# Peptides against a protein of PDB entry 5VZU: the designs that were tried, part 106

Target 1, 271 residues: chain A of PDB entry 5VZU
Amino acid sequence: GRTLEDIFHEHMQELILMKFIYTSQYDNCLTYRRIYLPPSRPDDLIKPGLFKGTYGSHGLEIVMLSFHGRRARGTKITGDPNIPAGQQTVEIDLRHRIQLPDLENQRNFNELSRIVLEVRERVRQEQQEGGHEAGEGRGRQGPRESQPSPAQPRAEAPSKGPDGTPGEDGGEPGDAVAAAEQPAQCGQGQPFVLPVGVSSRNEDYPRTCRMCFYGTGLIAGHGFTSPERTPGVFILFDEDRFGFVWLELKSFSLYSRVQATFRNADAPSPQ

## One batch from the design tools (peptide; made by RFdiffusion4, then SolubleMPNN)

Design b2_p18_4_s3 (from b2_p18_4, 9 letters changed)
Fold by OpenDDE base, seed 4:
Structure b2_p18_4_s3 (fold): chain B 271 residues (1-271), chain A 18 residues (1-18)
Amino acid sequence: as target 1 above (271 residues)
Amino acid sequence: SKEREEKLEQLRKEFRAK
C-alpha cells in the first residue's frame, strides 16, 4: 500500500507542478486590478493595510487587513495552489476575546484547543438565535386588513379637576455610583508562546501579546477543493504584527506590516 | 473527541492547506 511518506511525496510533487503551471501562465496572460487600502477608522484595533504573512510551504503571502465593525478580515492579495487571491484567509470576531492561560499552560495544545472550541460553540449558538429573530420578524406581516376608519368620537371637554397640593416628596438623590470606567487597560502585554506541536516557520515571533480573539481560517485542497473555515486564534502583538494559530493545521502564521508607503493607494471617497 | 480526530485525519489525508 502507499505509505504516508509516498502520499506526502505525491502531494509535494503535485504542489510543485501546480506552482509551475500557475507561474507559466503569468508569462502569457496577466490581468491587472488596482488595489486600494481600506480607510482607517478611529475604532480600528490597529491601522488597516498590507501585511506579509507566513504560509508554511507556500512561503510568504501578502494579506490585506481590514475592519468591518466587530469583525476583522484578512484578504489574500497573493494566492497559492490551495487558496486563490481575493479569498478571505482569516475572519476575526472582535466580540469574542480569547483569554490565554499562563505561559506554562499555553504550551498545552489541548488547553488552547478547548478554550477556542468553547468560544466556537458560543458563536454558533448566537448565530442560530440571531437567525431565528430575523426569521420571526418577517413572518408577522400578516395582511393589514384595512379595518374601516372608526368614526371620530367627539372630544368631550374634560372638567377642571381640583387643586391637588404638590407633596414635596424630597426623594434623596441616590448616589449614582459613577461606574468608574475602568480605563481600557491597554493591558501590559501577556507573555506568549506557541503550543507544543504547532508549526512555525521559525522561532522568531513576539514573546508578548496584547490581546487575542476568536477567528476562522480558510483551508482548502489543491485547486481550492473542499474549502472550509477552521477555528483559530488571532493574536495581536503590536501595531505592525499579528499572528493566527490554525488549530486544525497545527500551524502558526506571523503577519508583519508592509512598511512601504504607496502613493494614491487610498480608496476613492464613496460618492 | 472521536469526531475531531476523524476530521483531523481527513484534513491530513486531503492535504488541505491555508
Scores: peptide ipSAE 0.362, ipTM 0.741, DockQ to the pose 0.182
Fold by OpenDDE base, seed 5:
Structure b2_p18_4_s3 (fold): chain B 271 residues (1-271), chain A 18 residues (1-18)
Amino acid sequence: as target 1 above (271 residues)
Amino acid sequence: SKEREEKLEQLRKEFRAK
């Protein structure tokens, strides 16, 4: 029967062949499209732009980082045999900060997995609750064909009911404790290490991070089959570097800003 | 066998990449 090793070798051979076919197609027909950098906003966590990311067996890929209110997105500029260019490789929820434990507990993959899965369930609950509020507003205005029942003239009896004194029930307005939006304090950097069993292409990653957020990473089979968003951790290291821990893949992607100055890369002003 | 197909399908899921 096929061993796990045989199936792995067959998969890797197919991946290499697909990668070769895709690269060989570029030699025959290149479509050039201008890419515009996203406009920077004052509230952006870091400057948006192009990053080179580590994608394990695929190697290095170019990803555009952009900000969309309380969400960040990584969009593939380069594709691979699993996930084509233009897909959102990562989606980050900037509402859901991940608190990393101490360095000793950061080595425990199960602890990181627990923390992230607890946030994942909160995100799912919030999505279900927000989906219900949008659903109830479509009241069934069924067309009641109000048949014109004939207007019987009911006599208006004018009974003056007496002046009930308004009881001043001074209901103190319960202080809605506005959940203080803790400003995104640029927290002091904390020591960072990958959990045991998380693969990185190299150990050359920053050993200090500023903050972490819940996110989802897109995974798929060959030819973009069965695409799924899997839970992960976005790790901000600095202005030019971030990481993503893919929990289900037990993999780490390091993203480093492309330092090249692009002429005419700014989006044309919206006319 | 059905078990072999289920195992192959599980392995195909494990070979999903980023």
Scores: peptide ipSAE 0.376, ipTM 0.763, DockQ to the pose 0.143
Fold by OpenDDE base, seed 2:
Structure b2_p18_4_s3 (fold): chain B 271 residues (1-271), chain A 18 residues (1-18)
Amino acid sequence: as target 1 above (271 residues)
Amino acid sequence: SKEREEKLEQLRKEFRAK
């Protein structure tokens, strides 16, 4: 029978052949489109722009980071044989922060997976509830004709009774210790390590993170077959670096800002 | 055979990439 090794070799041969076909197509038909940098907003988590991301066997890819209210998006500028250019490689929900455990527990992939899947179910519930409110709000505007429902009667029921004992019990007002919302220590980064069994192309990732969020990553087979959004973790390291943990792939992508200055790359002002 | 299609579909799932 075919070994797992034979199957892996056949897959890698197909991937190399597809890369060769795509490169050969560039000689015949190139379409150029201008790319504009997203405008920076004060409320953006970091400055939007171009990042170089690690995509395992595909190598380095260029991704545009943009902010859309409480969502961030990574758009592929460069494509590969699995995911073409222009696809949303990552979508981040900035409403759903991921709290990483202590450094010892961060090594446990199953714990990170549990935390992310719990957030995924909350996101799914919120989407179902928001879908029901939008559905029910249209149905109730049927003109309820005000049928004058009749004046049903007086029933008198009665009078009893007296007694008065004044029990004093002076229950001390238990000091509701307002659990002081520990101010989100936005300033001191948390120690960060990848879980055991998560593949990183380079061990030179930042060992301190500022914030983590729930997100989804796009995966597909060769030729963009069976595309699916898979759960993951967006990790903000600093102004110029973020990561994404792909749970299903057990892989890490490191994204680093492209430091090149582009002339006339700003979006035209909306007229 | 159905078994070959299921195995090809399983292989297609295993070789999904980002």
Scores: peptide ipSAE 0.377, ipTM 0.766, DockQ to the pose 0.140
Fold by OpenDDE base, seed 1:
Structure b2_p18_4_s3 (fold): chain B 271 residues (1-271), chain A 18 residues (1-18)
Amino acid sequence: as target 1 above (271 residues)
Amino acid sequence: SKEREEKLEQLRKEFRAK
């Protein structure tokens, strides 16, 4: 029977061949498009821009990080045989922080998977509830044609004023002691390690993280077949480095800022 | 064979990449 190794070799041969075909087509038709860096906003988690990401067998890919309110987006600038350029490789929900366990429990893939899947179900519930509110809000703007109902003169019926005594139900307002959420000590990074069985291209990743968020990563077969958004963890290490744990793939991507400054990379001001 | 194509398609689904 075909071994897993035979299947892997056939897949890798197809991948290499597809990459070769794509590169060979560039001699016939080149479309150049200027890429503009997204404007930085004060509320951006880190400066937006170009990052080099580790994509396992594909090698290094260029990803644009941008911020969109409570969402971050990684967009492929370079594509591969599975996911073409211009696709959103990662989408991060900055509303849903992931709390990593202690360093010992971080080695447990099943624990990380549990935590992320619990957040995934909350995100799904909120999307269902918000979908209902957005649906009900649009239904009420039907044009009330104010047909002028004629003023029928209804008559004078009389005055009786019985003395209903106001019962003094002195409901004591229970002091809801707002548990002061201790300000999460924003300053100290948490120790970070990849779970056992998560593949990294290099073991040289930051061993301390600032914060983590729920996100989804785009995966597909060759030729962008059966594209799916899979659950994962965005890990902020520092201003110039972030990671993404792909739970389904058991893979880690490290993203490092492209330190090159580009002249004329800012979007022209909308006139 | 159709079975080989289905197996290849299943394998392509198993080898989904990022």
Scores: peptide ipSAE 0.372, ipTM 0.765, DockQ to the pose 0.122

Design b2_p18_4_s4 (from b2_p18_4, 10 letters changed)
Fold by OpenDDE base, seed 2:
Structure b2_p18_4_s4 (fold): chain B 271 residues (1-271), chain A 18 residues (1-18)
Amino acid sequence: as target 1 above (271 residues)
Amino acid sequence: MEERKRMLEQLTKEFRAK
């Protein structure tokens, strides 16, 4: 029978062949499209722009990070045999923060998976509820003809009386200890480590993170077959570095800002 | 026929990349 090793070798051979075919197509037909950098907004989590990301067997890919209200998006500038250029490789929900456990529990992949799947179900519930409110609001404006429903009668329910005594129970005012909202410790980054069994191309990733968010990553087979959004974690390290943990793939992508300055790369002002 | 389809679907899942 085919061993797992035989299957892996066949897959790698197909991937190399596809990469060769795509490279050979560039010699025959090139189309050029200008790419503009997104404008920076004051409320952006970090400055938008070009990042180089680690994509396992594909190597390094160029991704544009942009902000869209409460969402961030990574768009592939470079494509691969699985996912073409112009696809949104990651989508981040900035409403849904992921709280990482302590450093000891961060090593447990099942704990991280549990936390992320609980957030995924909340996101799914919010989408269902918001879909119902938009659906029900259109249906009820049918003109309710005011049918005059008839005057049903006076039932005289009865008089019962009496006495009971004034118990003085001096309930002490329970001090509502206002749970002091622990000020979001915006200052000192949390210690960060990858879970055991999550593959990283390089062990040289930041060991401290500022904040994490729920997100989805796009995965596909060769030739963009069966594309699917899979759950993951966006990890902000600093102004120039972020990560994405792909739960289904058990892999980590590190994204580092492209430090090159481009002339005339700003989007034209909307006239 | 179903077992071959499941095996192809499993293989297609195992070879999904980011």
Scores: peptide ipSAE 0.340, ipTM 0.738, DockQ to the pose 0.158
Fold by OpenDDE base, seed 1:
Structure b2_p18_4_s4 (fold): chain B 271 residues (1-271), chain A 18 residues (1-18)
Amino acid sequence: as target 1 above (271 residues)
Amino acid sequence: MEERKRMLEQLTKEFRAK
């Protein structure tokens, strides 16, 4: 039987051959497009920009991180045989925090999977509810020609109704000691480890994270066949590093900021 | 070249990746 190693070598040979074919097809028709860096906004989780991501068998890919209100997007700047350049490799919902368990339970892939799938179902419910409200609001703006019907002055009367007695019911104010939610100390990073069976290209990832969010990662077959958004976890490590856990692929991508400064990379101001 | 690409894309459909 083919070993897992044989299957991996065959797959890698196919990826290399596809990459070669794609490169060789465009020799006669190259289109160059300038890429602009997204403008930074005060409410951005981190500075937007170019990141170098680990994509397992594809190696290193360049991803643009951008913020769009309560959503973050990773867009492929480099493509591969599965997912072409310009695709949104990750989409992050900044409304839905993921709470990681303690360091011991973080090693359990099934626990992480449970937590993420529970958040996924909440996101689906909110999308269904918000879809109903947006549908009902558009129907009622029929132009009611408001004819100006006149101001009749009816004056009527002062009826005095009676003395109902003040019942003394001395309900004791139960001191609901509002347990002051200690302001979550926003400053201390949580210990972080990958679950057992999640593949990383290397073990050199940050062992402390600031916060996590629900997100979806784009996966596809060769030639961008059967593209699907799969559930995952966005892990913010620091200003220059984030990760994405791909649950279905059981893989981790580490993204590190490209430290190179580019001249004239800012989008032209809208005239 | 396009035909060879299509053939490879067809053979490798089973490998979904990121």
Scores: peptide ipSAE 0.327, ipTM 0.769, DockQ to the pose 0.071
Fold by OpenDDE base, seed 4:
Order: structure tokens, then sequence, then C-alpha cells
Structure b2_p18_4_s4 (fold): chain B 271 residues (1-271), chain A 18 residues (1-18)
């Protein structure tokens, strides 16, 4: 029977062949598009821009990180045989934080999977509820019945009602326990480790993370067949590094900021 | 050859990647 190793080698051979075919096809017809860096906003989790991501067998890919209110997006600047350039490789929901367990329980893939799938279910419910409210709000343009002009009612004079004495009910001001705004813990980074069975390109990922969020990663077959959003975890390490755990693929992508400064790469101001 | 091609075509459909 074919071993898992045989299957892996055949897949890698096909991937190399596809990369070669695509490269050879593009050599005769190139379309160039200017890329603009997204504008930075004060509320952005980190500075938006270009990151170099690890994509397993695809190697290194360039991803643009951008912020869109309570969402972050990674857009492929470089593509591969599965997912072409210009696709959103990751979509992050900045409303849905992932709380990682202690370092011992972080090694358990099933525990991380449970936590993420519970958040996925909440996101699905919120999308269904918000879809219903947006649907019902459009239906009640009932016909503007031309209500006939109501006749002017006569202003009858206000009679002087008498001096009711103000009772001094000294209601004690209930101590509004100011919900102590938990200081936005400029979170001392928590210890971080990949779950057992999650593949990384190397072990040289940050062992401390600031915060995590729920996200989805785009996966597809060769030639962008059957594209699907799969659940995952966005991990913020620092200003220049983040990760994504792909649960279905049992894979980790490390993203590191491209330190090159690009002149005139800012988007033209919207006129 | 043809069986290997068929297996590759099957694998290309089954192997989803990021």
Amino acid sequence: as target 1 above (271 residues)
Amino acid sequence: MEERKRMLEQLTKEFRAK
C-alpha cells in the first residue's frame, strides 16, 4: 500500500510541477498592478503593512495586513498553486479574543480546538441574528397612507392647579460601584507554545504572546478548487510579528514585518 | 503512469492547503 510518506512525496512533486507550470505561463504575459500600503489609524492593533509569512510547502509568501474596524485582514501579495495573489488568506475578528490556557494545556490541540470552535459557534449565531434584524428593518415601509390633515384643536386655557408641597424624600445616593475599568492590561505577554501535532517550519517562533483573536484562514485545493474558510487563531506576538494557527491543517504560519521602507507606497488620499 | 496520474489528480482534489 502507499505509505503516508509516498503520498507526501507525490503531493510535493505535483506542487513543484504546478509552480513550474504557472511560472512558465506567466513569463510570456505579465500584468503589473501597483500596491499601496494601507493608511495607519490610531486604533489599529499594530501598524498595517507588508509581512513575510510561512506557508509550509509553499515556502515564504508576502501578505498585506490591514485593519477594517473590528476586523483585520491578511491579503496575499504573492500567491501559490492553491490560493492566488489578491485573496484574503486570513480574516481576523477583533471582537472575539481567544484566551489561551496555561502553558501545559496549550500543548493540547483538542483544548485549543474546543476553545476556537466555541467562539466560531458564537460568531455564527451573531451573524444569523444580525442578518435577521437587517431583513426585518426593510419590510416596514408600509404604504404612507395619506393621513388627512387633522383639524386644529382649540387651545383651551391651562387651569392653575394648587401648590403641592415637595416631600423631602432623602433617597440615599446608592453607591454606584464604578465598575473599575480593568486597566487595559498592556498585557505582560503570556507564555506561548504550539500544540502538539501543529506543524511549524521551525521552532524559532516567539514563546510569549500579547493577545489572541478568533480568525478564519482560506484553504483550497490545487487551482483554487473548493475554497473554504477554516477556523483558526491569530496570535499577536509584538509590533512586527504575528502568527496564525490553522486548526484544520494543523499548521502554524509565522508572519514577520518586511522592514524595507517603500517611497511613494502610500495610497492616494481619497478625494 | 496512468494510475499515478489518477492518484495525483485525486490527491490534488483532496489536498487543501493555505
Scores: peptide ipSAE 0.336, ipTM 0.730, DockQ to the pose 0.082
Fold by OpenDDE base, seed 5:
Structure b2_p18_4_s4 (fold): chain B 271 residues (1-271), chain A 18 residues (1-18)
Amino acid sequence: as target 1 above (271 residues)
Amino acid sequence: MEERKRMLEQLTKEFRAK
């Protein structure tokens, strides 16, 4: 029978072979497309742009970070045998902040998994509720061919009178406790460590993070088979570095800004 | 727990990666 080791070796051989085939195909037929940097907005969490991400066995990949209102997206500029270029490798929900526990409890993978899965269920509930409001509005325009039923002259019912007693109902103003939007404390970053059993390519990741958000990471089999979004954590370290914890893969990706200055990389003004 | 185990077993069987 195949051992787990045999299966792993077969998988790694297939992955290497696929990577070789894809690379060799590009050498024969390269289509060059100019990549434009996303426009930056004042409300963007960090400057959008190109990042080098760690993708485990695939090595380093180039990802474009962009902001779309209360969502951030990482788009693969380079692809691999599992997920091709142009796919959204990560989608971040900037509405759903993840609060990391203390440094001791951050080592517990099950605790991080609990926190993220609780947020995942809230996101699913919000999507279901928002889906119902959009559904009810379309139903009512049945074409009632109202046949012209004849005008029966129904009678003048009478005029009775005026007594306007002013009830002074002193409705106390219910204090709408405005849920204080906790100001995004530009505070000192919190200590950060990967949970035990989360694989990183190296231990050279920032040990302090600014904030974390719920997100989903795209995973697939070889040849982009059975693509699925899996739950994860986006970790902002600084202006030039972020991470993503892939919970199902028990993997970490570190993303570092490409510091290269690109001439003429700004999107042409919409004519 | 079991669903997560089944999912991890499926991910491993399908060699799904990021």
Scores: peptide ipSAE 0.336, ipTM 0.718, DockQ to the pose 0.179

Design b2_p18_5_s1 (from b2_p18_5, 6 letters changed)
Fold by OpenDDE base, seed 5:
Structure b2_p18_5_s1 (fold): chain B 271 residues (1-271), chain A 18 residues (1-18)
Amino acid sequence: as target 1 above (271 residues)
Amino acid sequence: EYELHLSDTPPFDQLVLT
């Protein structure tokens, strides 16, 4: 029977063939657009820039990481048969940190799934609440025609005030030990392992991570058909490496900074 | 001088160093 490896190898050959066909159709008439690196901000989680990623079966991809306040974005610089260049392959909510469990419980996919789906539900609730506040502000001041409603008479409510003695029941204040959220030690990485059943192309991924955040990844069929966003985990390993766990796909993508220095990579100052 | 260029080869746009 065809192994998953055989299917993957055949699919890789098909992707290479597709890439060749598409590239050859342009008959060396390539239009080149200059790419600028996003400007770095002091509050950026890491330096923005180009990252070399492994996107499941699609092979090697280049992604631009950029920061937008409390959101990070991975934008495809290289397209694939499913998702063209310029699409946001990942969108990260930097407000929603994922706390990974201990190394033993990190191997449990269902535990990671639970944690991610709980955060997804919070994000959904916050979006619903924020949508209501924006809607109520357009109060139609319709002209209230001042119809003079007639003065109905005030009936006198009677005053009877009997003396009931308050019993002194001294309920002890239960010390709600506010579980002090241990300040997330920003400096020490925690041990990291992929859950069992999450596929990675390479077992050579960082075994320590700094921070994790809730995010969504873009998936589509061939030709960008039925594009949808799926829940996942952005994993910051270090200044030069991050990963994304695609929860529904049970896959992991590793991204490493492109270390090449580019001249004139800064966006021209807006005149 | 290496410049970052994206080739318009959809869906397989390529980063080219020129």
Scores: peptide ipSAE 0.089, ipTM 0.743, DockQ to the pose 0.764
Fold by OpenDDE base, seed 2:
Structure b2_p18_5_s1 (fold): chain B 271 residues (1-271), chain A 18 residues (1-18)
Amino acid sequence: as target 1 above (271 residues)
Amino acid sequence: EYELHLSDTPPFDQLVLT
């Protein structure tokens, strides 16, 4: 039987061959466009930039991570047979944190699936409500000429009397110690493990994560056929590493910062 | 120190470090 390693090696050879075939069709006449790194902002979760990752069966890819207020985006810099360059491989909603359970419950894929699908439903509800508020707010500015309805005299309801019985009973107010939800300490990493049945290309992933967020990933067939967004989890490990759990695909992609220094990589200032 | 260039070779656009 073929080993998983043999299958991955064969698939990598097929992708390299496909890349060669496609590149050769251009008769080595390649045009190049300059890429600029996104500007770093103080409120960015980590420094934006280039990350190298393993994308399931697609092998090695390069993505640009950028921040857009309460959203993060992973944009493909390298294309593949399924998804061309410039597509948003991941979209992260930084408003919707995923709280991972303890390590024992993190191994349960069904528990992770439940948590992610509950967040997905909240995101859909918020999108529907925000769509309704934007729709209803335009319709009601018809000038309702409020004709002054005549003030009907409300009858004086009678002043019933005074009885003052003093009953003392000093029931001690039970201090409902509102367990102040300790603000989830933004600084302490939690133990991290992939759920059982989630495929990783390598077991060498960080075993501690800083925080997790709801996100969606783009999947497609060869030639960008039937593109769809699937639910997932963005895992921030550290300043230089993040992961994405593809829930429906039961796969994990690890992304590591490209440590190369680039000249003139800053976007030209808008004149 | 490299410059970042993307090849216009869909679907296999390549990041080139120059």
Scores: peptide ipSAE 0.103, ipTM 0.756, DockQ to the pose 0.809
Fold by OpenDDE base, seed 3:
Structure b2_p18_5_s1 (fold): chain B 271 residues (1-271), chain A 18 residues (1-18)
Amino acid sequence: as target 1 above (271 residues)
Amino acid sequence: EYELHLSDTPPFDQLVLT
């Protein structure tokens, strides 16, 4: 039988051949454009920049991570046969943190699936409610013909000052049970393991994570056919590493910062 | 020190370090 390694090797050879066929059609006349890194902001979850990742069997990809308020984006810098460059391979909602269970329950794929699908439903509800508020706000600009309603005289309501004696209602101080805000464990990484049945190309992923967020990943057929967004989990490991769990695909992608220093990588100031 | 360039060769756009 073919080993998993044989299947990966054959698929990598096919992708290299496809890349060669596509690049050879341009008769070596390649146009290049300058890429700029996004500027770092104080409120960015980690420093934005280039990350190298593995997209399942599709091999090594370069993704740019950027922050946009309460959203993060992974943008493809390298295209593949399914998804061209410039597409958002991942979109992360930084408003919707995912709390992972204990290490034993993290091995249960159905538990992770439940948690992610509950968050997906909340995101869907928030989008529907926000759509209704935007719809109702536009409907009320019917041209109210401002008929000049005549200025009825303000009747001076008399200043009756009744001497309401202050009743000393000694309201007992209700013990506000300070719901102990569990201190946001800002410092110690939570133990992390992939669920059983989630495939990882590398078994050498970080075994501790800082935080997780709800996100969606882009999938498509060859030639960017039938593109769709699937639910997943963004996992922040550290300043230089993040992961994405593709829930429906039962796969994990690990992304590591490109440590190279780039000259003239800052975006020119908008003139 | 490298400069970042992207090829205009869809779908296999390439990052070049110069």
Scores: peptide ipSAE 0.059, ipTM 0.714, DockQ to the pose 0.812
Fold by OpenDDE base, seed 4:
Structure b2_p18_5_s1 (fold): chain B 271 residues (1-271), chain A 18 residues (1-18)
Amino acid sequence: as target 1 above (271 residues)
Amino acid sequence: EYELHLSDTPPFDQLVLT
């Protein structure tokens, strides 16, 4: 029988062959567009930029990481047979931090699945509520023709009522238990391990992570057929490395910063 | 020091470092 490794090797060979066929058909007539790095902002979780990743069977891919307020985005710079360049391969919700369990419970895929699916449901609820508020805000601008109903001069009735005594009731100052802002422990990294049954191409992933967030990954069939968003976990390891756990695919992608310095990589100032 | 260029050649857009 074919081993899983044989199937992955065959699929890699097919992808390389497809890439060769497609690139050879362009007869060296390639149009190139300049890519600019996203500007860094003070509130960015890490420096935005280019990351190299291993994406399932597709080999080496380049993703641009950028920050958009409470969202991060991984945009494909390299396309593959499933997802073309320019697509958002991952969308990260920085409002929804995932707390990983201890290292023993991190090995349990069902526990990670539970945590992620609970966050997914909260995100869906928030989207439904925010959709209702945006809908109701438009309805109130109906022009109330305020017909000026005539101001009937209702009378001055003078009633006197009396001297009631100042009861000094010394209401104890209720201790406002200052909810201790647990300092966002810009914390010592927690031990990290992939759940059993999550495939990684390389076992050489960081065994400590800083923080995790809920996210969605884009999946599609060949030729970008039936594209859908699947739930996952963004894992920040350090300034130069992040991962994404594809929950439904039971796969892990590791991304590492491209350390090359680029000339003129800054976006032209908006004129 | 390289410049980043993307080939507009779907589906296999290539990053070229020039």
Scores: peptide ipSAE 0.093, ipTM 0.752, DockQ to the pose 0.825

